# Peptides against a protein of PDB entry 3JWR: the designs that were tried, part 9

Target 1, 323 residues: chain A of PDB entry 3JWR
Amino acid sequence: TRELQSLAAAVVPSAQTLKITDFSFSDFELSDLETALCTIRMFTDLNLVQNFQMKHEVLCRWILSVKKNYRKNVAYHNWRHAFNTAQCMFAALKAGKIQNKLTDLEILALLIAALSHDLDHRGVNNSYIQRSEHPLAQLYCHSIMEHHHFDQCLMILNSPGNQILSGLSIEEYKTTLKIIKQAILATDLALYIKRRGEFFELIRKNQFNLEDPHQKELFLAMLMTACDLSAITKPWPIQQRIAELVATEFFDQGDRERKELNIEPTDLMNREKKNKIPSMQVGFIDAICLQLYEALTHVSEDCFPLLDGCRKNRQKWQALAEQ
Target 2, 298 residues: chain A of PDB entry 3JWR as posed
Amino acid sequence: TRELQSLAAAVVPSAQTLKITDFSFSDFELSDLETALCTIRMFTDLNLVQNFQMKHEVLCRWILSVKKNYRKNVAYHNWRHAFNTAQCMFAALKAGKIQNKLTDLEILALLIAALSHDLDHRGVNNSYIQRSEHPLAQLYCHSIMEHHHFDQCLMILNSPGNQILSGLSIEEYKTTLKIIKQAILATDLALYIKRRGEFFELIRKNQFNLEDPHQKELFLAMLMTACDLSAITKPWPIQQRIAELVATEFWEQGDQVGFIDFVCTQLYEALTHVSEDCFPLLDGCRKNRQKWQALAEQ

## One batch from the design tools (peptide)

Design b1_p9_2_s1 (made by RFdiffusion4, then SolubleMPNN; from b1_p9_2, 7 letters changed)
Fold by OpenDDE base, seed 1:
Structure b1_p9_2_s1 (fold): chain B 323 residues (1-323), chain A 9 residues (1-9)
Amino acid sequence: as target 1 above (323 residues)
Amino acid sequence: MVEEVLEAY
């Protein structure tokens, strides 16, 4: 395709030029081509292209395939969300110095997972999928969409000309896929809530050890969530705009719940309750976000910008809630 | 509120 030719022939700017190591990064001004170039740079600067012998054209095709399998009619859970999740992962690995704590396979898996974690997202949550009796709800009992996202990820990885993992040994391939699956499934916030207490307790007791396989798996899950929710850490103008996208998607679901399911939506998904957004954002930060970024900062102090951004946005939302 | 958020994402 013309798009593939253009991407494959393009000079990839440095990470510094692209500002992809910044926790304050915004993609709003970037074209789709530029987001793909950023993605190539992430793979390159994490040494993934070299260490796993990726062919440039195959990587380009894979990136474009991943992008293509996000829906354009979904307000928030689209390619830009996945791209921003991956960028936060890259920043956490580089600027946050988490790279040195992980294996190359774990880094490879996390980056693929971040880009793939919401593939073919439909703009509705697992609850809607269950209540609508969608065919996917018959395949999976829990984390329905996350299982679907992983299936889409696997499909793309196995598609002709998209096999970016072809340079791996059989053992490395199996390990990578296992980590990808675990990472994508970990983006289900229900699982985050279930598991986060163990992580926080390990940190509190100063017993956290990445050499323990179970604790490593737990950390990777927490890191995925931290990147997935990273919009809450962004500079205030960026945070506000992303919050509007999230609200739009939730309101669209709420409208469908009324129309298709004859259900009264929750306040979060009720467009008539838009005046509650600031207070709901404060609640979200307090209940879900703050403790996670605090714990992550204890693992690596260089991740502090995420925590600082979250705290600043809490103050901004609180000020709006008081008006 | 936590439950509502959990269901939303």
Scores: peptide ipSAE 0.170, ipTM 0.880, DockQ to the pose 0.703
Fold by OpenDDE base, seed 3:
Structure b1_p9_2_s1 (fold): chain B 323 residues (1-323), chain A 9 residues (1-9)
Amino acid sequence: as target 1 above (323 residues)
Amino acid sequence: MVEEVLEAY
C-alpha cells in the first residue's frame, strides 16, 4: 500500500525529537504516520529490532495492521489509546528505568501487548457484551473483550508479512505469547482489583522481589494497568480532553443501553449526569489509580511523574466537583 | 461509584 511505502521509506526521528520518553507526552498534534514512526522508534530504542532480527518492512506492516484493526468510530478505545498506552510503557521502561529490571522477551511482549490490548474494541464494556448476549459472551465467561483482543493480536502476528516474531526460537515465541496474553488480560480492571492487594502488600512490607517469577508476573500486570490508565497522569489540558473522549464513549454505551437493552444507564454512562464527571474522576483516582502509581514509584522512583500527575489531576477534578 | 468505574474501563 501507499501508506506502507511511505512509512517504510521515512526517516525515523530520534526519541528525543519525538518526545516519546516524556511522561507528559501528547499525541494530539501527531498524524497517523507520525504515530507509526514513534512506534518504530520504540521498538528500535528498546533494542527489539536488533535482538530479534525484525525486518523493517515487516515491522512497518505489522504496525499498520495493528492500527487498521482499531475502529475509527470508537471515541476513546481506538488506535490513539493503544499508542498512548505503548508510549507510556516506553517512557516507563526508559525514563522510569524499568527496562533494566526486565528481560528482552518481557519488554517485547509488553510493547506488543500495549499496542494490541484493545484491538477491535467496540466502544462497550464486558458488562454490555454480557447483557446483550453477544456471540463473544458465549465464547468467554470472564474478561470477554480482553480474550477477543488477544485473539486479534494473535491473528495479526500470524498474518503473512506481519510476522515480527519470526526471528524467535520456538521457546522464545511460546514465552512471548504467554506474556502477551497475560498482559492483555491484565487490562481487565476486574482482574486488577483482584490482584492489586497482593502487590501493594508486598510493597508495603518491603518484600517485593522481581527475581520471584510469580511476583514478576504480578508486576507486569500492574505495569500494564499503570500504562493503560496513564491518561489520568497527563498534564491537565490533556487529561481534560481525554476525559471528554472517555465520557463520550461511555455516554454512547448508555444511549445503546437505553435503546437496545431498555435499561437506565449508570451515572457514569448517563449523558444526563455529565455534571457528576468531576466527582466520578476523583473517585476513580482514589479507588483505582493513586495506590498503583504510589506502588510503581516504590519499584522505581523515576516513575514519580506518573504519581505527581495523578495527584495534580485529582486536585483539579476536586476543585471542579466543589463548584 | 467504584463498581461503576471498574465495569466501565
Scores: peptide ipSAE 0.153, ipTM 0.874, DockQ to the pose 0.635
Fold by OpenDDE base, seed 5:
Structure b1_p9_2_s1 (fold): chain B 323 residues (1-323), chain A 9 residues (1-9)
Amino acid sequence: as target 1 above (323 residues)
Amino acid sequence: MVEEVLEAY
């Protein structure tokens, strides 16, 4: 395709030029081509292209395939969300200095997972999928969409000309796929809530050890969630805009819940209760986000900008909630 | 509120 030719022939700017190492990064001004170039840079600067002998054209095709398998008619859970998740992962690995704590296979898996974690998202949550009796709800009982996202990820990785993992040994390939699956499934917030207590307790007790395979797996899950939710850490103007996209998608679901399921939506998905958004954001930060970024900062102090951003946005949302 | 958030994202 012309898009592939353009991408494959383009000079890839440095991470510094692209500002993809910044926790304050915004994609709002970037074209789709530029997001793809950023993605190539992430793979390159993490040494993944070299270490796993990725062919440039194959990587380009894979990136474009991933992008194509996000829906354009979904307000938030689209390519830009996945791209921003991956960028936060890259920033956490580089600027946050987590790269030195992980293996190359773990880094490879996390980056692929971040880009792929919401593939073919439909703009509705697992509850809606279940209640609407969607065919996917017949395949999976829990984490329905996350299983689907992984299936889509696997489909793309196995598609002709998209096999970015062809340079891996059989064992490396199996390991990578396992980590990708675990990382994608970890983006189900229901699983996060179930598992985070163990992570926080390990941190609190100063017993956290990445040399323990179970704790490593737990950390990778927490890191995925931290990147997935990283919009809450962004500078206030960026945070507000992303919050509007999230609200739009939630309200769209709420409207569908009324129309298709004949149910009253929750406050979060109720367009008529938009005035509660600030207080709900404070609640979200307190219940879900703060402890995660605190714990992540304890693992690596260089991740502090994420925590600081989250705290600052809490203050901003609280001020709005008091008006 | 926590349950609502968990389902939404």
Scores: peptide ipSAE 0.165, ipTM 0.879, DockQ to the pose 0.650
Fold by OpenDDE base, seed 2:
Structure b1_p9_2_s1 (fold): chain B 323 residues (1-323), chain A 9 residues (1-9)
Amino acid sequence: as target 1 above (323 residues)
Amino acid sequence: MVEEVLEAY
């Protein structure tokens, strides 16, 4: 395709030029082509292209295939969300110095997972899928969409000309797919809530050890969630704009819940409750986000900008809630 | 509130 030719022939700017190492990164000013270039840079600077012998054209095709399999009519859970999740992962690995704590296969898996974790997202949550009796709800009992996202990820990885993992041994391939699956499934916040207590307790007791395979898996799950939710850490103007996208998608779901399911949506999904957004954001930060970024900062102090950003945005949302 | 957030994401 013309798009592939343009991407494959383009000079990829440095991570410094693209600012993709910054926790404060924004994609708002970037074209789709530039987001793809950023993605190439992430793979390159993490040594994934070299270590796993990725062909440039294959990587370009894979990136474009992943991007194509996000829906354009979904306000938040689209390519830009996946791209920002991957960028936060890259920043956490580089600037946050998490790279030195992980294997190359774990890094490879996390980056693929971050880019793929919401593939073919329909702008509705698992509860809606279940209540609407969607065909996917017959295939999976829990984490319905996350299983679907992984299936889409696997489909793309196995598609002709998209096989970025062809340089791996059979064992490396199996390991990578296992980690990708676990990482994508970990983005289900229901699983996060179930598992986070173990992680926080290990941190609190100063017993956290990445050399333990179970604790490593737990950490990768927490890191994925931290990147997935990273919009809450962004500078206030960016946070506000992303919060509007999230609200738009939630309100669209609420409208569908009224129309299709004949139910009253929750306040979070209710367009008429727009005035509650600031207080709900404070609640979200307190219940879900703060302790996660605190714990992550205990693992690596260089991740502090995520915690600091989250705290600053809490203050901003609280000020709005008091008006 | 946690349950609502869990359902939303």
Scores: peptide ipSAE 0.155, ipTM 0.875, DockQ to the pose 0.721

Design b1_p9_2_s2 (made by RFdiffusion4, then SolubleMPNN; from b1_p9_2, 6 letters changed)
Fold by OpenDDE base, seed 5:
Structure b1_p9_2_s2 (fold): chain B 323 residues (1-323), chain A 9 residues (1-9)
Amino acid sequence: as target 1 above (323 residues)
Amino acid sequence: MEEEVLEFY
């Protein structure tokens, strides 16, 4: 209540002041209140507040509810990750000029999805959830956590005083929820790997067309992944710090895998293999990131800073791997 | 390498 009152009464700085249009943005120096203010600015500057008649207090409550439903004891998959994903989405829409390629409902859905995509994340991956026979693994066969994240998103959106979508028509509401679900599920890297080939081929053949509903859906999925992975594009000091957070969470999982499951962790999750992080990051960039940001830059050249950042960080990681 | 990366983020 006190936090809500403070947020609702606060003057929301401009996007320029907050630097939320910058691909180089860092949240490290921001308070929780400032992250919420940034989020309000994203909704406002994307015209979502006006177009969908959002009440300011309801939006504030919703943001705080989303933030509250991220775990504080998770090193990486927390509110700050979701916030940074949403900020990258905002930057891609504004500075990357993707906004003009999407409908207001798609933009609304993507921003909600970016903020919500890891709700109640437990600091462990889907493989751990499956192998630990967690109750969630009984509900969903694939993309277990992403289904859970979406369920949490729906719960919040339907909670009293959090109904930021109440100004939508029934059809707009249904459409928005569909896109949110698809966008959250798209953050499963397993699904990304399965689908990315189609996207890359469309780009390569110069056949990519956002007027095609299937290709639109595919693009939204790729854009979500690009924003979710955007830490790899950040200026080196930021990238290095985030990589440490990721490694911390993975090592915590690896320690649990040994203790709880009697499994030897993979190198990625093995604390004893910390010296392999640079080479693993190079591998990750090459296998997952580079082609995605190349393709995104092909859709909108103004997204080049993401690709450039990824390439620069690859060089930095490679230099460390050679030491 | 792709399988190892599936769980990265």
Scores: peptide ipSAE 0.092, ipTM 0.837, DockQ to the pose 0.673
Fold by OpenDDE base, seed 2:
Structure b1_p9_2_s2 (fold): chain B 323 residues (1-323), chain A 9 residues (1-9)
Amino acid sequence: as target 1 above (323 residues)
Amino acid sequence: MEEEVLEFY
């Protein structure tokens, strides 16, 4: 395609020029081409292209294939969300110095997972998929969408001309796919809530050890969630704008719940309760986000900007909730 | 609040 030719021929700017090492990064001003260039830079600067002998054209095609398999009519869970998740992962690895704590295969898997974790997202949650009796709900009992996202990820990775993992040994390939699957499934907040207690206790007790395979897996899951939720850490103007996109998608689901399922939506998905967004954001930060970024900062102090951003946004949302 | 948040994300 012309898009592939343009991307493959383009000079990829430095990570510094692209500002992709910044936790404060915003994609709002970027074209789709620029987001793809940023993605190439992430793979390159993490040494993934060199270490796994990726062909440039294959990487370009894969990125464009991933982007294409996000829906354009979904307000939040689209390519830009996946791109921002991957950018946060890159920033956490580089600026947050987590790269030195992980293997190259783990880094490869996390970056692929971050870009792929919401593939073909439909703008509705697992509860809606279950209640609507969608065909996917017959395939999977739990984490329905995350299993679907992984299936889409696997399909793309195996598609002709998209095989960015072709330079891996059979064992490396198996390991990478295992980690990708675990990382994508970890983005189910239901699983996060079930598992986070173990992580927080290990941190609290100063018993956290990345040399333990189980604790490594747990950390990768927490890191994925931290990147997936990273919009809450962004500078206030960015956070506010992203919150509007999230609210739009949730209200669209709520409208569908009324129309298609004949149920009253929850407050967060109820367009009529838009005035509750600030207080709900405070609740979300307190219940889900703060402890995660605190724990992540304990693993690597250089991740503090995520925690600081989350705290600052809590104050902003609280001030709006009091008005 | 945790259960409510679970349904959202």
Scores: peptide ipSAE 0.087, ipTM 0.834, DockQ to the pose 0.706
Fold by OpenDDE base, seed 3:
Formats: C-alpha cells, sequence, structure tokens
Structure b1_p9_2_s2 (fold): chain B 323 residues (1-323), chain A 9 residues (1-9)
C-alpha cells in the first residue's frame, strides 16, 4: 500500500525528538504516520529489532495492521489509546529504568501487548457483552474482550508479511506468546482488583523480588495496568481531554443499554449525570490508581512522574467536584 | 464504588 511504502521509506526521528521517553507525552498533534514512526522508534531503542532480527518492512506492515484493526468509530478504545499505552510502557522501561529489570522477551511481549491489548474494541465493556448475549460471551466466561483482543493479536502476528516474531526460536516464541496473553488479560480491571493485594503486600513488607517467577508475572500484570491507566497521570489539559473521550464512549454505551437492553445505566454510563464526572474521577483515582503508582514507584523511583501526575490530577478533579 | 470503577478503562 502507499501507506506502507511511505512508512518504510521514512526517516525515523530520535526518541528525544519525538519526546517518547517523556511521561508527559501527548499524541494529540501527531498524524497516524507519526504515531507509526514513534512505534518503530520504540522497537528500535529497546533493541528488539536487532535482538530478534526484525525486517523493517515486516515491522512497518505489522504496525499498520495493528492500527487498522482498531475501530475508528470508538471514542476512546482506539489506536490512539493503544499507542499511548505503548508510549507509557516505553517511558517506564527507559526513563523509569524498568528495562534493566526485565528480559528482552518480556520487553518484547509487553510492547506487543500494549499495542494490541484493545484490538477490535467495540466501545462497550465486558458487562455489556454479557448482558447483550453477544456471541463472544459464549466463547469466554470471564475477561471476554481481553481474550478477543489476544485472539486478534495472534491473528495479526500469524498473518502473511506481519510475522515480526519469525526470528525467534520455538521456545522463545512460546514464551513470548504466553507473556503477551497474560499481559493482555491483565488489562481486565476485574483481574487487577483480584491480584493487586498480593503485589501491594509484597511491596509493603519489603519482600518484593523480581527473581521469583510468580512475582515477575505479577509485576508485569501491574505494569500493564499502570500503562493502560496512564491517561490519569498526564498533565491536566491532556487528562481532561482524555476524560471527555472516555465519558463519550461510556455515555454511548449507556444510551445503548437503555435502547437495546431496557436498563438504566450506572452513573458512569449515564449522560444525564455528566456533573458527577469530577467526583467519579476522584473515586477512580483513590480506588484504583494511587496505590498502583505508589507501588510502581517503590519498584523504580524513576517512575515517580506517574504518581506525581496522578496526585495532581486528583487535586484538579477534587476542586471541580467541590464547585 | 468498586463496581462502578470496574467499568473504567
Amino acid sequence: as target 1 above (323 residues)
Amino acid sequence: MEEEVLEFY
């Protein structure tokens, strides 16, 4: 395609020029081509292209295939969300110095997972999928969408001309797919809530050890969630704009819940309760986000900008909730 | 609050 030719021939700017190591990064001014260039830079600067002998054209095709398999009519869970999740992962690995704590296969898996974790997202949550008796709800009992996202990820990775993992041994390939699956499934907040207590307790007791395989898996899951939720850490103007996209998608679901399921939506999904957004954001930060970024900062102090951003946005949302 | 929060991104 013309898009592939343009991407493959383009000079890829440095990570410094692209500012993709910054936790404060914004994609709002970037074209789709520039987001793809940023993605190439992430793979290159993490040494993934060299270490796994990725062909440049194959990587370009894979990135464009991933981007193509996000829906354009979904307000939030689109390519830009996946790209921002991957950028936060890259920043956490580089600026947050987590790269030195992980294997190359773990880094490869996390970056692929971050880009792929919401593939073919429909702009509705697992609860809607279940209640609407959607065909996907017959395939999976829990984490329905996350299983679907992984299936889409696997389909793309196995598609002709998209096989970025062809340089791996059979054992490396199996290991990578296992980690990708676990990382994508970890983006289900229901699973996060179930597992986070173990992670926080290990941190609190100063017993956290990345040399333990179970604790390593737990950490990778927490890191995925931290990157997935990273919009809450962004500078206030960015956070506010992303919160509007999230609210738009949730209100669209709520409108469908009324129309298609004849149910009253929750406050979060209710367009008529837009005035509750600030208080709901404070509640979300307190219940889900703060402890995660605190724990992540204990693993690597260089991740502090995520925690600081989350705290600052809590203050901003609280001030709006009091008006 | 936890159930509502589960519906977040």
Scores: peptide ipSAE 0.091, ipTM 0.833, DockQ to the pose 0.650
Fold by OpenDDE base, seed 4:
Structure b1_p9_2_s2 (fold): chain B 323 residues (1-323), chain A 9 residues (1-9)
Amino acid sequence: as target 1 above (323 residues)
Amino acid sequence: MEEEVLEFY
C-alpha cells in the first residue's frame, strides 16, 4: 500500500525528537504516520529490531496492520489509546529504567501487548458484551474482550508479511506469546483488582523479588495496567481531554444500555450524571490508580512522574468536585 | 464502589 511504502521509506526520528521517553508525552498533534514512526522508534531503541532480526518492512506492515484493526468510530479505545499505552510502556522501560529489570523477550512481549491490548475494541465493556449476549460472550466466560484482543493480536502476528516474530526460536516464540496473552488479559481491571493485593503486600513487606517467576509475572501484569491507565498521570490539559473521550465512550454505552438492553446505566455511563465526573475521577484515582503508581515507584523510583501526575490530577479533579 | 470503578477505562 501507499501507506506502507511511505512508512518504510521514511526517516525515523530519534526518541528525543519524538519525546517518546517523556511520561508527559501527548499524541494529540501527531499524524497517524508519526504515531507509526514513533512505534518503529520504540522497537528500535529497545533493541528489539536488532536482537530479534526484524525486517524493517515487516515491522512497518505489522504496525500498520495493528493500527488498521482498531476501530475509528470508538471514542477512546482506539489506535491512539493503544499507542499511548505503548508509549507509556516505552517511557517506563527507558526513563523509568524498568528495561534493566526485564528480559528482551519480556520487553518484546510487553510492547506488542501494549499496542495490541485493545484490538477491535467496540467501545463497550465486558459487562455490556455479556448482557447483550454477544457471540463473544459464548466463547469466553471472563475477560471476554481481552481474549478477543489477544486473538486479534495472534491473527495479525501470523498474517503474511506481518511476522515480526519470525526470528525467534520456537521456545522464544512460545514464551513471547504466553507473556503477550498474560499482559493483554492483565488489562482487565477485574483481574487487576483480584491480583493487586498480592503485589502491594509484597512491596509493603519488602519481599518483592523479580527473580521469582510468579512475582515477575505479577509485576508484568501490574506494569501493563499502569501503562493502560496512564492517561490519569498525564499533564492536566491532556488528562482532561482524554477523560472527555472516555466519558464520551461510556455515555455512548450507557445510551445503548438504555435503548438496547432496557437497563439504567451506572453513574459512570449515565450522560445525565455528567456532573459527577469529577467526583468519580477522584474515586477512581483513590480506588485503582494511586496505590498502583506508588507500588510501581517503589519498584523503580524513576517512575515517580507517573505517581506525581496521578496525585496532581487527583487534586484537580477534587477541586472540580467541590465546585 | 469497586464494581462501578471496574468499568473505568
Scores: peptide ipSAE 0.093, ipTM 0.838, DockQ to the pose 0.672

